Peptides against a protein of PDB entry 6TME. Designs and how they scored, part 4

Target 1, 324 residues: chain A of PDB entry 6TME
Amino acid sequence: NRLKRAYIALQAWKKAFYSDPFNTAANWVGPDVCSYKGVFCAPALDDPSVLVVAGIDLNHADIAGYLPPELGLLTDVALFHVNSNRFCGVIPKSLSKLTLMYEFDVSNNRFVGPFPTVALSWPSLKFLDIRYNDFEGKLPPEIFDKDLDAIFLNNNRFESTIPETIGKSTASVVTFAHNKFSGCIPKTIGQMKNLNEIVFIGNNLSGCLPNEIGSLNNVTVFDASSNGFVGSLPSTLSGLANVEQMDFSYNKFTGFVTDNICKLPKLSNFTFSYNFFNGEAQSCVPGSSQEKQFDDTSNCLQNRPNQKSAKECLPVVSRPVDCS
Target 2, 324 residues: chain A of PDB entry 6TME as posed
Amino acid sequence: NRLKRAYIALQAWKKAFYSDPFNTAANWVGPDVCSYKGVFCAPALDDPSVLVVAGIDLNHADIFGYLPPELGLLTDVALFHVNSNRFCGVIPKSLSKLTLMYEFDVSNNRFVGPFPTVALSWPSLKFLDIRYNDFEGKLPPEIFDKDLDAIFLNNNRFESTIPETIGKSTASVVTFAHNKFSGCIPKTIGQMKNLNEIVFIGNNLSGCLPNEIGSLNNVTVFDASSNGFVGSLPSTLSGLANVEQMDFSYNKFTGFVTDNICKLPKLSNFTFSYNFFNGEAQSCVPGSSQEKQFDDTSNCLQNRPNQKSAKECLPVVSRPVDCS

## One batch from the design tools (peptide; aimed at target 1 E197 I201 Q245)

Design b1_p9_1_s4 (made by RFdiffusion4, then SolubleMPNN; from b1_p9_1, 6 letters changed)
Fold by OpenDDE base, seed 2:
Structure b1_p9_1_s4 (fold): chain B 324 residues (1-324), chain A 9 residues (1-9)
Amino acid sequence: as target 1 above (324 residues)
Amino acid sequence: APPLVYPEF
C-alpha cells in the first residue's frame, strides 16, 4: 500500500523535527496522510484509482530538523518544496527512489556536505533550487547534462572551477553567486541556447572573459561582478542583443569600454565601476542617455569624477593582460 | 499541485 509507506515516511520525518514553531505537523496524526498540512495527494500516474502522495510543500515553516532516510518511501512525490526552514544534515541518498521528482526546492536551509548527487539520479528533474545552504566542494559536471529549466546554486560553499559542461545546459536561469568558484568562465558558455539570466557575483573567478559570451543572444541579465577577471571586455559583447542588466563591477578589467557595448539596443543598466578601465566611449558616460544608466566610478578614466589615483592605476594599466 | 515559491535572489 503506497499510502502506508507514505505514513511511515511522514511519521519518521515528524520524529526528526526538533522545532515546529507554527505547529505545521500538529495534524500529522493517523493514517490519512492526504489530510496532513503541506502534503498533497493525487491519482497515481500508473493507476488513477489509487491515491498517492504527489507533493510536499513546507515552504516558510521555520521547521528545525533533518531529512530521515525513510523519506525514500515517498516514491510517488514529484514536487518537494521545503524552502525557508532550518533543516540540517545531508540530503538522504534514499531519495533516489523518488523517480518522479520534477521540482526539488531545499533552498534557505542548513544543509551541509557535498553537492547532493541524488538530485542527478532523477530522470525527469526540471527545477533544482539548493541556494542559501552550506553545500561544499566541487560542482559535479553532470548537473549541466540534465534538462533543467532553472539551476539555483547561489549562497553556498561550492569550490573549484565551473564545469565545461555548462554549454550543454538548457536552463533559462543559472546562479553561481556567493560561492568560492575559481578559474575561468568556460568557452562553452556560448552554447547555452536558452539562457536568459546568469549570475557569477561574489566568487573567485579569474582570467579573461571568453569571447563566446557574445553568442548569448537571449541573455537579459549578465552579472560577473565581484570577481578577479582581467583583460579587456570582449568586442563580441556587441552580440548581446537582448541584454538589459549588465554588471562587470569590482574586477580587474582594463582597456577601453566601447560604443558597441554601451549602445546595445536593450541595455538599461551597465555597471563597470571598480575596475582599471583607461577609456570609455561617449555613449558609456553616465548621464549621456536618458534610457540607459551607467556607472564608471573608480576606474582609470581621464576627465571623470571619482576615479582611482595615478598611483593605483599605473601598475595595472601599464601591464595590460592580453586576452588574444 | 503545490505552488512554486522560492526566496528572492
Scores: peptide ipSAE 0.031, ipTM 0.752, DockQ to the pose 0.148
OpenDDE base, seeds 1, 3, 4, 5: peptide ipSAE 0.023, 0.022, 0.022, 0.025; ipTM 0.691, 0.641, 0.636, 0.651

Design b1_p9_2 (made by RFdiffusion4)
Pose (drawn by RFdiffusion4):
Structure b1_p9_2 (pose): chain A 324 residues (1-324), chain P 9 residues (1-9)
Amino acid sequence: as target 2 above (324 residues)
Amino acid sequence: SPPPSIFPP
C-alpha cells in the first residue's frame, strides 16, 4: 500500500521532531497523508489515477530534528524544500531510493560532516542547495558531472581545491562563497556551458586568474572577491560580453585596469578595491560615469583618494608575479 | 554589494 509507506515515513519523521515552533506537524495524524501540512500530493507520473506524495515543503518552519532513514520510503518525492529549519546530523543514505529527486534544498539547517554524496545517486537531480550548513572536507569532483542547473555550496566549511571537473558542469549558477577552498581556479572553467553566475567570495584561492575566464561569454555575475589572487587581470576578460556585476576586491592583484574591461557593454558595477593596481584607464574612474559604478579604494593609484601608501605599495608594485 | 543569490531565501 503506497500511501501507507508515506504514512510510516512521515510518522517516523514526526517522532524525530524535538521542537516545532509553529506547530507545523500538528495535523500530521491519521492515514490521510495528503492533508498533512507541508506534504504535497499529485498524480503518479506513470498513472494519473494513482495518488502519490510528490513533494515536501517545510521552508521556514524552524523545526529541530533529524532526517530518519524511514524517509527513504517516500519514493515518489521529487521536491524537497526544508530551507531554514534546524534539521541536524547527516542526510540518510536511504534517500538514494528517492529516484525522482529533482530539487533538493536543505539550505540553512544544522547538517554536518562530509558532502552529502547521496545526492550523486539521483538521476534527475537539477537543483542542489546545501548552503549555510556545516558540511566540510573535500568536494566530490563528480558533482560537476551531474546535469545540475544550480549548485549552491556557499557558507559551509568545504576545503581543498576546486575540482578540475568544474568545466563539465552545465549549471547556470554555482556558489562557492564563504568556504575554505584553496589553490587556483582551474583552467577548465572556460568550458562551463550555460554559466550565468559564479560566486567565490571569501575563500583561500590564489594564483593568477586563468585567461580561460574570458570564454564565459554568457556570465552576468563574476565575483572573486576576498581571496588571495595575484597577477594582472587577464586581457581576455574583454570576452565577458554579458558581465553585469564583476568584483575582484580584496585580493593581491597588480598592474593596470584598462578600458578593455571598463567599457564592457553590460558592465554596470565593477569593484576592484583593496588590491595593488598602479594604473587605471580614465573610463575606469569612479564618479566618472552616470551608468557604470566603479570602486578603486585602497589600491596604488596616483591622484586618487584613499589609496595605499607609497611605502606599502613599492615592494609589491615593483615585484609583479609572473603568471607562469 | 554581494549578489543576493548567496543568501538563503

Design b1_p9_2_s1 (made by RFdiffusion4, then SolubleMPNN; from b1_p9_2, 5 letters changed)
Fold by OpenDDE base, seed 5:
Structure b1_p9_2_s1 (fold): chain B 324 residues (1-324), chain A 9 residues (1-9)
Amino acid sequence: as target 1 above (324 residues)
Amino acid sequence: SLPSIIYPE
């Protein structure tokens, strides 16, 4: 009996709770698991006459505990939302049995360990949110082989390079922000077909921006701020016909910020502050447009306020990195 | 927007 298995799983989970401030699991008593708070049943896909546990929603329950292996008995679960709790430990490998997993949101918890590779075993996964945890180590390249709509990785402890497989991703939203990613942005990034928003904020990324970024025609948000990028902005950025928000602040960029970038047709906010740019087109000057907001603070620009000193600029500006 | 992307809903 599927519901019996679900009962075993849910009771094991309840036992794994250290704290349930809102008494969310108070009614998790008895065999009628479909009445449990945060447990949602639906007709089974293979037999509509059978009721199964299809979803878990414990978002914002502030529950402290861990995910026990018995959760693998919830084989009919397609939606698993446990956002904003205090769950700790690792994601159980037993969750590989949840072959219908469609949306997996464990964000804003205290999960640790490597990337939960069990997520890669789910053939139908469309939404993966593991942000605001303590996941560490390398991002498996295979994540981008998944047909995901959204990939939220921000605010973790991931390190190493961004996999070159990123170009295979069909995700509209990808966040890398606030990790420890290093190396260059892969040139394959330009192959992302459906990308709308990508955020690299606050990593240890370096090198030149790949020219292929300019191929991201559907991107509306591109934030590469707070990294170690060098060189000039690629001229191919003029291809970002739909970009609205663009941020390159807090890097080590040099060179000239061109009209072709600042005149992007959908650009509403372009921040390139805290770099070493030594020139900008008139169209890039803050206040030059009512429709666009620019920030050129703390660069090496002449006749602009709040710029770096000549002493700070000269060593960098005089030795521009050639990205060609 | 960035907040909607970065912060959990």
Scores: peptide ipSAE 0.048, ipTM 0.789, DockQ to the pose 0.660
OpenDDE base, seeds 1, 2, 3, 4: peptide ipSAE 0.041, 0.045, 0.040, 0.044; ipTM 0.781, 0.786, 0.770, 0.780

Design b1_p9_2_s2 (made by RFdiffusion4, then SolubleMPNN; from b1_p9_2, 5 letters changed)
Fold by OpenDDE base, seed 5:
Structure b1_p9_2_s2 (fold): chain B 324 residues (1-324), chain A 9 residues (1-9)
Amino acid sequence: as target 1 above (324 residues)
Amino acid sequence: SLSPIIYPE
């Protein structure tokens, strides 16, 4: 009996709770698991006459505890939303049995360990949110082989390089922000077909921006701020016909910020502050447009306020990195 | 940063 298995799983989970401030699991008593708060049943896909646990929603329950292996008995679960809790430990490998997993949201918890590779075993996964945890180590390249709509990885402890497989991703939103990613942005990034928003904020990324970024025609948000990028902005950025928000601040960029970038047709905010740019087109000057906002603070620009000193600029500006 | 930061919903 599927519901019996679900009962075993849910009771094991309840036992794994250290704290349930809102008494969310108070009614998790008895065999009628479909009445449990945060548990949602639906007709089974293989037999509409059978009721199964199809979803879990414990968002914002502030529950402290861990995910026990018995959760693998919830084989009919397609939606697993447990964000904004205090769950700790690792994601159980037993969740590989949840072959119908469609949306997996464990964001804003205290999960640790490597990337939960069990997520890669789910053939129908469309939404993966593991942000605001303590996941560490390498990002498996296979994540981008998944047909995901969104990939939220921000605010973790991931390190190493961004996989070159990123170009295979069909996700509209990808967040890498606030991790420990290093190396260059892969050139394959330009192959992302459906990308709308990508955020690299606050990593240890370096090198030159790949020219292929300019191929991201559908991107509306591109934030590469707070990294170690060098060189000039690629001229191919003029291809970002739909970009609205662009941020390159807090890097080590040099060179000239061109009209072709600042005149992007949908550009509303362009921040390139805290770099070593030594020139900008008139169209890039803050206040030059009513429709666009620019920030050129703390660069090496002449006749602009709030710029770096000559002492700070000269060593960097005189030795521009050639990205060609 | 002027870019949106994605928070859990």
Scores: peptide ipSAE 0.044, ipTM 0.795, DockQ to the pose 0.662
OpenDDE base, seeds 1, 2, 3, 4: peptide ipSAE 0.043, 0.044, 0.038, 0.038; ipTM 0.776, 0.789, 0.775, 0.777

Design b1_p9_2_s3 (made by RFdiffusion4, then SolubleMPNN; from b1_p9_2, 6 letters changed)
Fold by OpenDDE base, seed 1:
Structure b1_p9_2_s3 (fold): chain B 324 residues (1-324), chain A 9 residues (1-9)
Amino acid sequence: as target 1 above (324 residues)
Amino acid sequence: SLSSIIYPK
C-alpha cells in the first residue's frame, strides 16, 4: 500500500520535528495522509485508480527538525517544497528512491554537508533550489549534465572552482552568488544555449573574464560583482544583444570601458564601480542616457567624481593584466 | 529581477 508507506514516512517526519510554531503538522494524525496539511495527493501515473502522495509543500512553516531517512518511502513524490524552515542536517540518501522528483526546493533552511548528490540521481529533475543553506565543498560537475531549468546555489558555503561542465547546462537561470567559489569562470560558459540569468556575486572568483561570455546572446542578467576578476572587459561583450542588467562592480578590472558595451541595445543598468578602469566612453558616463543607468564610482577615471586616488590607481593601472 | 533570484521565496 503506497499510502501506508507515505503514512510511515510522514509520521517519521513529524517525529523529527523539534518545533512547529504554526502547528502545521497538528492534523498529521491517522492514515488519511492526503488530508495532511502540506501533503498533496494525485492519481498515480501507473494506476489512476490509486491515490499517492505526489507533492509536499511546507514552505514558510518555520519548522525546526531534520529529514529522516523514512522520507525515502515517499516514492511517488514529484514536488518537494520545504523552503523557509529550520530543517537541519543532511539530505537523506534514501531520497534516491523518489525517482519522479521534478522540483526540489529546500532553500532557506539550515542544511549542512556536501552538495546533496542524491539530487543527481533523479532522472526527471527540472528545478533545484538549495540556496540559503550551509552546503559546503565542491560543486559536482554532473549538476550541469542535468536537464534543469533553474539551478539555485546561492548563499551557501560551496568552494572550489565552477565546473567546466557548466557549458552543458540548459538552465535559464543559474545562481552562484554568495559562496566561496574560486578560480576562473570556465570558457565553456559561452555554450550555455538557454541562459537568461547568471549571478556570480560575492565569491572568490578571479582571473580574466572569458571572451566566450559574449556568446550568451540570450542573457538578460549578468552579475559578476564582488569578486577578484582582473584584466579588461572582453570586447566580445558587444555580442550580448539582450543583456539588460550587467554588474562588474567590486572587482579589479582595468582598461577602458568601450562604447560597444555601453551601447548594448537592451542594456538598462550597467554597474562597473569599484574597479580600476582608467577610461570610459562617453556613452558609459552616468547621466549620458535617459534609458540607461551607469555607475562608474570608485575607478581610476579622469575628470569623474568619486574616483580612487592616484596613489591607489597607479600601482594597478600601470600593470595591466593581459587576458589575451 | 535579480532580487527575485537571490532572495528566498
Scores: peptide ipSAE 0.040, ipTM 0.770, DockQ to the pose 0.651
OpenDDE base, seeds 2, 3, 4, 5: peptide ipSAE 0.034, 0.034, 0.032, 0.030; ipTM 0.738, 0.739, 0.734, 0.725

Design b1_p9_2_s4 (made by RFdiffusion4, then SolubleMPNN; from b1_p9_2, 4 letters changed)
Fold by OpenDDE base, seed 2:
Structure b1_p9_2_s4 (fold): chain B 324 residues (1-324), chain A 9 residues (1-9)
Amino acid sequence: as target 1 above (324 residues)
Amino acid sequence: SLPSIIYPP
């Protein structure tokens, strides 16, 4: 019965393919779905004597098509990896029936519409990758209430603010890069106890960096480049004991870049170029260390090369944003 | 690492 349902689903999906350049679905013929390329069967969790479709892996198949509602018949699927295809349309709501969903990777496709809220219905979801699509609108706050290990949202069309619920996330990796997020980074960010890597690159984020970023003692990568952030760097950034890669470039930061930041013990690369910093500690100067790389290009620093003109600096530096 | 994460898979 379960494999019959899987057969119906997979045949409906094959019919929904517009192009299969590698003939991935060429062997998708007959009732033996477990022999299908990219289809993986396992004993059912509730009955080990029953074989079920437990996983789909069609990564890098370059398949053009859409996800038909019949995919909701794949009720035993825990792994759904279909990245680097040309699937279009929306994620079917019928996938709510896939209650065992553990890893969902639809990255690098042509999906559109709002955030696929069906992902929120999966109680056991640990990995969510929807990057490199055309998803739009608001990020639902509930995404961060999920016990996810990784959340990849980059290279989409998401708008509005980052939800305050971000602090509830247990994810080690979160990517917001290359969206249209706006507003401030929530102060609750400091509550992300398992965070290792977070990227905000290339959004419309603004305001001051919250002091609570300094509570992210496990973060190894923090990239906030290419936004509209203002004010001084929080002194609490000295708490980033494990940060290796830090990028604040292409913002509107002002003030002094301190020793406490540039002397972070694991810091290997710190880019703060293309801002309005008016001073830096000697430890922040590019070439001051063999172990650390710094970029101070295009700031308002004295006696440094490749800085902004006084004309460019004065209007901004003379009106520092108070982040207190 | 950052590049591997933000680049297409």
Scores: peptide ipSAE 0.139, ipTM 0.844, DockQ to the pose 0.604
OpenDDE base, seeds 1, 3, 4, 5: peptide ipSAE 0.118, 0.099, 0.103, 0.133; ipTM 0.841, 0.834, 0.838, 0.843

Design b1_p9_3 (made by RFdiffusion4)
Pose (drawn by RFdiffusion4):
Structure b1_p9_3 (pose): chain A 324 residues (1-324), chain P 9 residues (1-9)
Amino acid sequence: as target 2 above (324 residues)
Amino acid sequence: STEAEKAKS
């Protein structure tokens, strides 16, 4: 009995609810699971006459609990939204039985430990949001082999390198911001298809920017701020024909900012503050344009306000890194 | 809002 399996799964889950501030599971009684709050039924994909539990949405319920293995019984679920709860512990391995999983959002919870690799087992997965948890350790490179449209990893404790496999991703959006990733951005980044937004804010990345970034001609947001990148901006960045938001602030970049970048057509907000740039094109000057917003604070630029001192600048400016 | 703007908020 199909809905009985859903009943057992949801009752096992209610048992694990330690605190439900909004009494969200108050009506989770009896066998009519489709009437349970946050449970969404629909016709079976292969038979419109059969009723199935196809979605779970408890966004913003602030429920403290954990996900028991019995949730593996919800075999028809394709949508799982639990943003802003207090669900703790790990994602049960039994969730690999949810073979129709398409969008999985466990953002802003209390999950911990290694990357939830059960997500790699779902053949139809398109949206994976694990941001704002306590996941840690290495990132499974094979994550970029899945045909994910969106990958949100920001605000965890992930460590080590960006996988070389990143160029295989078909994602339109990828966030790595606020982890402890280290090392270089892989040269394969130029092979990412469909990429529109990529956010690296606040990691421990270094090395020079790969010239292959210039191949991302559909990118509208490229944010590499608050890392440790060195070298000059690659001249290949003129290929970012669609970039609208570009932020390289808080790095160790040196050299010149040219109009090759500052005059990009759709570029509206270009922040390169808190680096070691010693020259900039006139078109790159903040306050100079009514359409484009620039920020050059704390660089090594003559005749500009709030720059680094000459004392701090000369050691770094006179010793540029050979990107080789 | 972009994810970058949200991350900075």

Design b1_p9_3_s1 (made by RFdiffusion4, then SolubleMPNN; from b1_p9_3 with S1M A7I)
Fold by OpenDDE base, seed 2:
Structure b1_p9_3_s1 (fold): chain B 324 residues (1-324), chain A 9 residues (1-9)
Amino acid sequence: as target 1 above (324 residues)
Amino acid sequence: MTEAEKIKS
């Protein structure tokens, strides 16, 4: 029966624990798996008279161990939340058998290896959180073909470019922060329909910002700080009618910061410090508005405090990148 | 708190 399979899986997992500081699995004894701490049962979708393991929640248990292949026997699990542990190794391919997977949270662990492609096999997946791990290599383009509400990839070791398929994403929140992503932001980004928050912080992204960013009408947070972006800010950023938080700091941007950007109707915080901007509109000056906060520190602006020296500015400002 | 704020914290 299904509960017997669950028992085998959970006992194999308990055996795979190296440390359980809070004795979370202390009651993981006997066939009554529905009484196990962090294990949740519900009526099966195909037969309401059958009780199955539908969810796992081991969040914040500080458990050290690995995920054994026997976890693939938990075929009725739709919610898998094991964040803030010390699980290591790879995500088992046997989890492909968990065809009801809806929310998968393995964040803040010690997982390694390539992107867990098993996540792509789950047809009903809506929430994917793999942040704060040691996943590496390329991001599969297929991740953005999935109908995900949220994609959390930050604080890993992902490399290569951001896939062009990003425009297919229906996610409201996407985080790329603190990886090793390189290349340009794809022009297809403007095709994202439901995007509210996107975070590129602390990568090796470069090139010009695509004009298509201005098509992101529902974006409230856009953070591209701590990269290698060049050129001027796209004039199309005036289309970001709902942006509240915008950060372009710690890049290599040049040119003039325009009124059309600084006067965005819902803009509350705009940080463009630590670049090579050589001019700004009066509406962009810190202190010019009571409703908006600006930071223009460490640019090439005239008559502003805390700017770069002429020696630092001249080599960059004299060679503006044409993004047209 | 935004996700960006969480990452920056």
Scores: peptide ipSAE 0.636, ipTM 0.971, DockQ to the pose 0.897
OpenDDE base, seeds 1, 3, 4, 5: peptide ipSAE 0.616, 0.501, 0.631, 0.150; ipTM 0.969, 0.955, 0.971, 0.883

Design b1_p9_3_s2 (made by RFdiffusion4, then SolubleMPNN; from b1_p9_3, 4 letters changed)
Fold by OpenDDE base, seed 5:
Structure b1_p9_3_s2 (fold): chain B 324 residues (1-324), chain A 9 residues (1-9)
Amino acid sequence: as target 1 above (324 residues)
Amino acid sequence: MTAAEEIKS
């Protein structure tokens, strides 16, 4: 009966294909769904004697089409990987029936609409990749209440502020890059216990960086480039004992880049170019270290090459934003 | 792009 439901779902999906350039679904014929290319069966968790469709992998199939509601019949699916296709439309709400969903990867598609809130209905979800789509609107705060290992949101059309619930996230990797997020980074960010990599690149974020960033002891990658951040870098950044890649470029930061930041023990690359910094420690100077790479280009630094003109600097540097 | 952006399952 379960495989029959799967058959109905998969046949409906095949009908929803507009283009299958690699003929991926060519063998999607007949009741033996476990033989279908990209369909993986396993013993059911509740009855090992029953074979069920446990996974879908259509990655890189370049399939054009949409996800029909009949996919909700795939109730045993725990792995759904369909990245790098040309699927369009919305994620069906009927997928709420897939209560075993563990990994959901729909990245690199043409999905539209609001955040797929159906993902929030999956109690066991650990991996969510919706990057490189056209999802829009607000990010639901509840996303960070999920016990996710990774959250990939980059390259979408998400707007509004980053939810304060971010501090509840247990994810090791979170990407916000290349969206339309605005407002400040929540102070609760420092509560992210398992964070290794966080990327804010290319949003409309603003305000001062919260001091609580310095509490992210396990972070190895912190990229806040291409935003509208202001003020000085928090002195608490000296607490980033494991940071390897740090990028604050293309913002409106002012003040002095301190020795304590540039001498972070694991720091490999630190880019703070295209800001309004008016001073830097000697340890921050590009070429000062053989082990570290720095970029101080296009700031308001004295006696450094490729800096902004006095005309560009004076209006900003003379009016530093107080983040206290 | 950062390493984080390139991670895929």
Scores: peptide ipSAE 0.043, ipTM 0.802, DockQ to the pose 0.260
OpenDDE base, seeds 1, 2, 3, 4: peptide ipSAE 0.043, 0.042, 0.039, 0.041; ipTM 0.799, 0.795, 0.783, 0.797; seeds 1, 2, 3 fail the geometry check

Design b1_p9_3_s3 (made by RFdiffusion4, then SolubleMPNN; from b1_p9_3, 4 letters changed)
Fold by OpenDDE base, seed 2:
Structure b1_p9_3_s3 (fold): chain B 324 residues (1-324), chain A 9 residues (1-9)
Amino acid sequence: as target 1 above (324 residues)
Amino acid sequence: MTVAEEIKS
């Protein structure tokens, strides 16, 4: 039966624990898996008279170990939350059998290898959190074909470009931060619907910001700091009617920061420090507003404190990148 | 707290 299979899986997993500092699996004894700490049972969707393991929650258990292939026997699991542990190795391909997977959170672990493509096999997946691991290689374009509410990829070792398929995403939150992504932000970004927060912090992204960013009218947080972006800020950023937090710091931007950007109606914090901007509107000056915070530090602005030297500015400012 | 704030913390 299903619970017997779950028992086999959970006992295999317990055996795969190297350390359980909180004795989370201490009660993982006997066939009554529904009594196991962090194991949650519910009536099966196909037969309400049958009890199945529907969820795992081992968040913050600090367990060291790996995910054995026997976890593929947990075919009724829809919620898999194992964040803030010390699980290592790869995500087992056998998890493809978990066709009801709805939320998958393996964040804050020690997982390695390529993107866990098994996540792409789950037809009903809505939440994917793989942040704070050591996943590497390319991000599969197919990830953005999934009807996900949130995609957390930050603090990994992902490389290559951001897929053009990003525009297909319906996620409200997407994080790319602290990876090794390179290339330009795809122009298709403007096609994202339902996007509220997008974070590119600390990658190797470059080129000009696409004008299509201005189409993201529901974005509340846009952070592209600590990259290699060049050129001027797109004038279309005036379309970000709901942006509250915007950060372009630590890039190679040039040109003039306009009123249309700094006067965005919901803008609360706009950081454009550590660039090569050579001008700003009065509305962009720190202290010009009681409602908005600005940081223009370390640019090429005249008559502003804490700016770069002329020697540092001249080579960059005199050779502006044409983004047209 | 925004996701960006969480990442920056």
Scores: peptide ipSAE 0.350, ipTM 0.930, DockQ to the pose 0.895
OpenDDE base, seeds 1, 3, 4, 5: peptide ipSAE 0.320, 0.037, 0.042, 0.045; ipTM 0.923, 0.785, 0.795, 0.802; seed 3 fails the geometry check

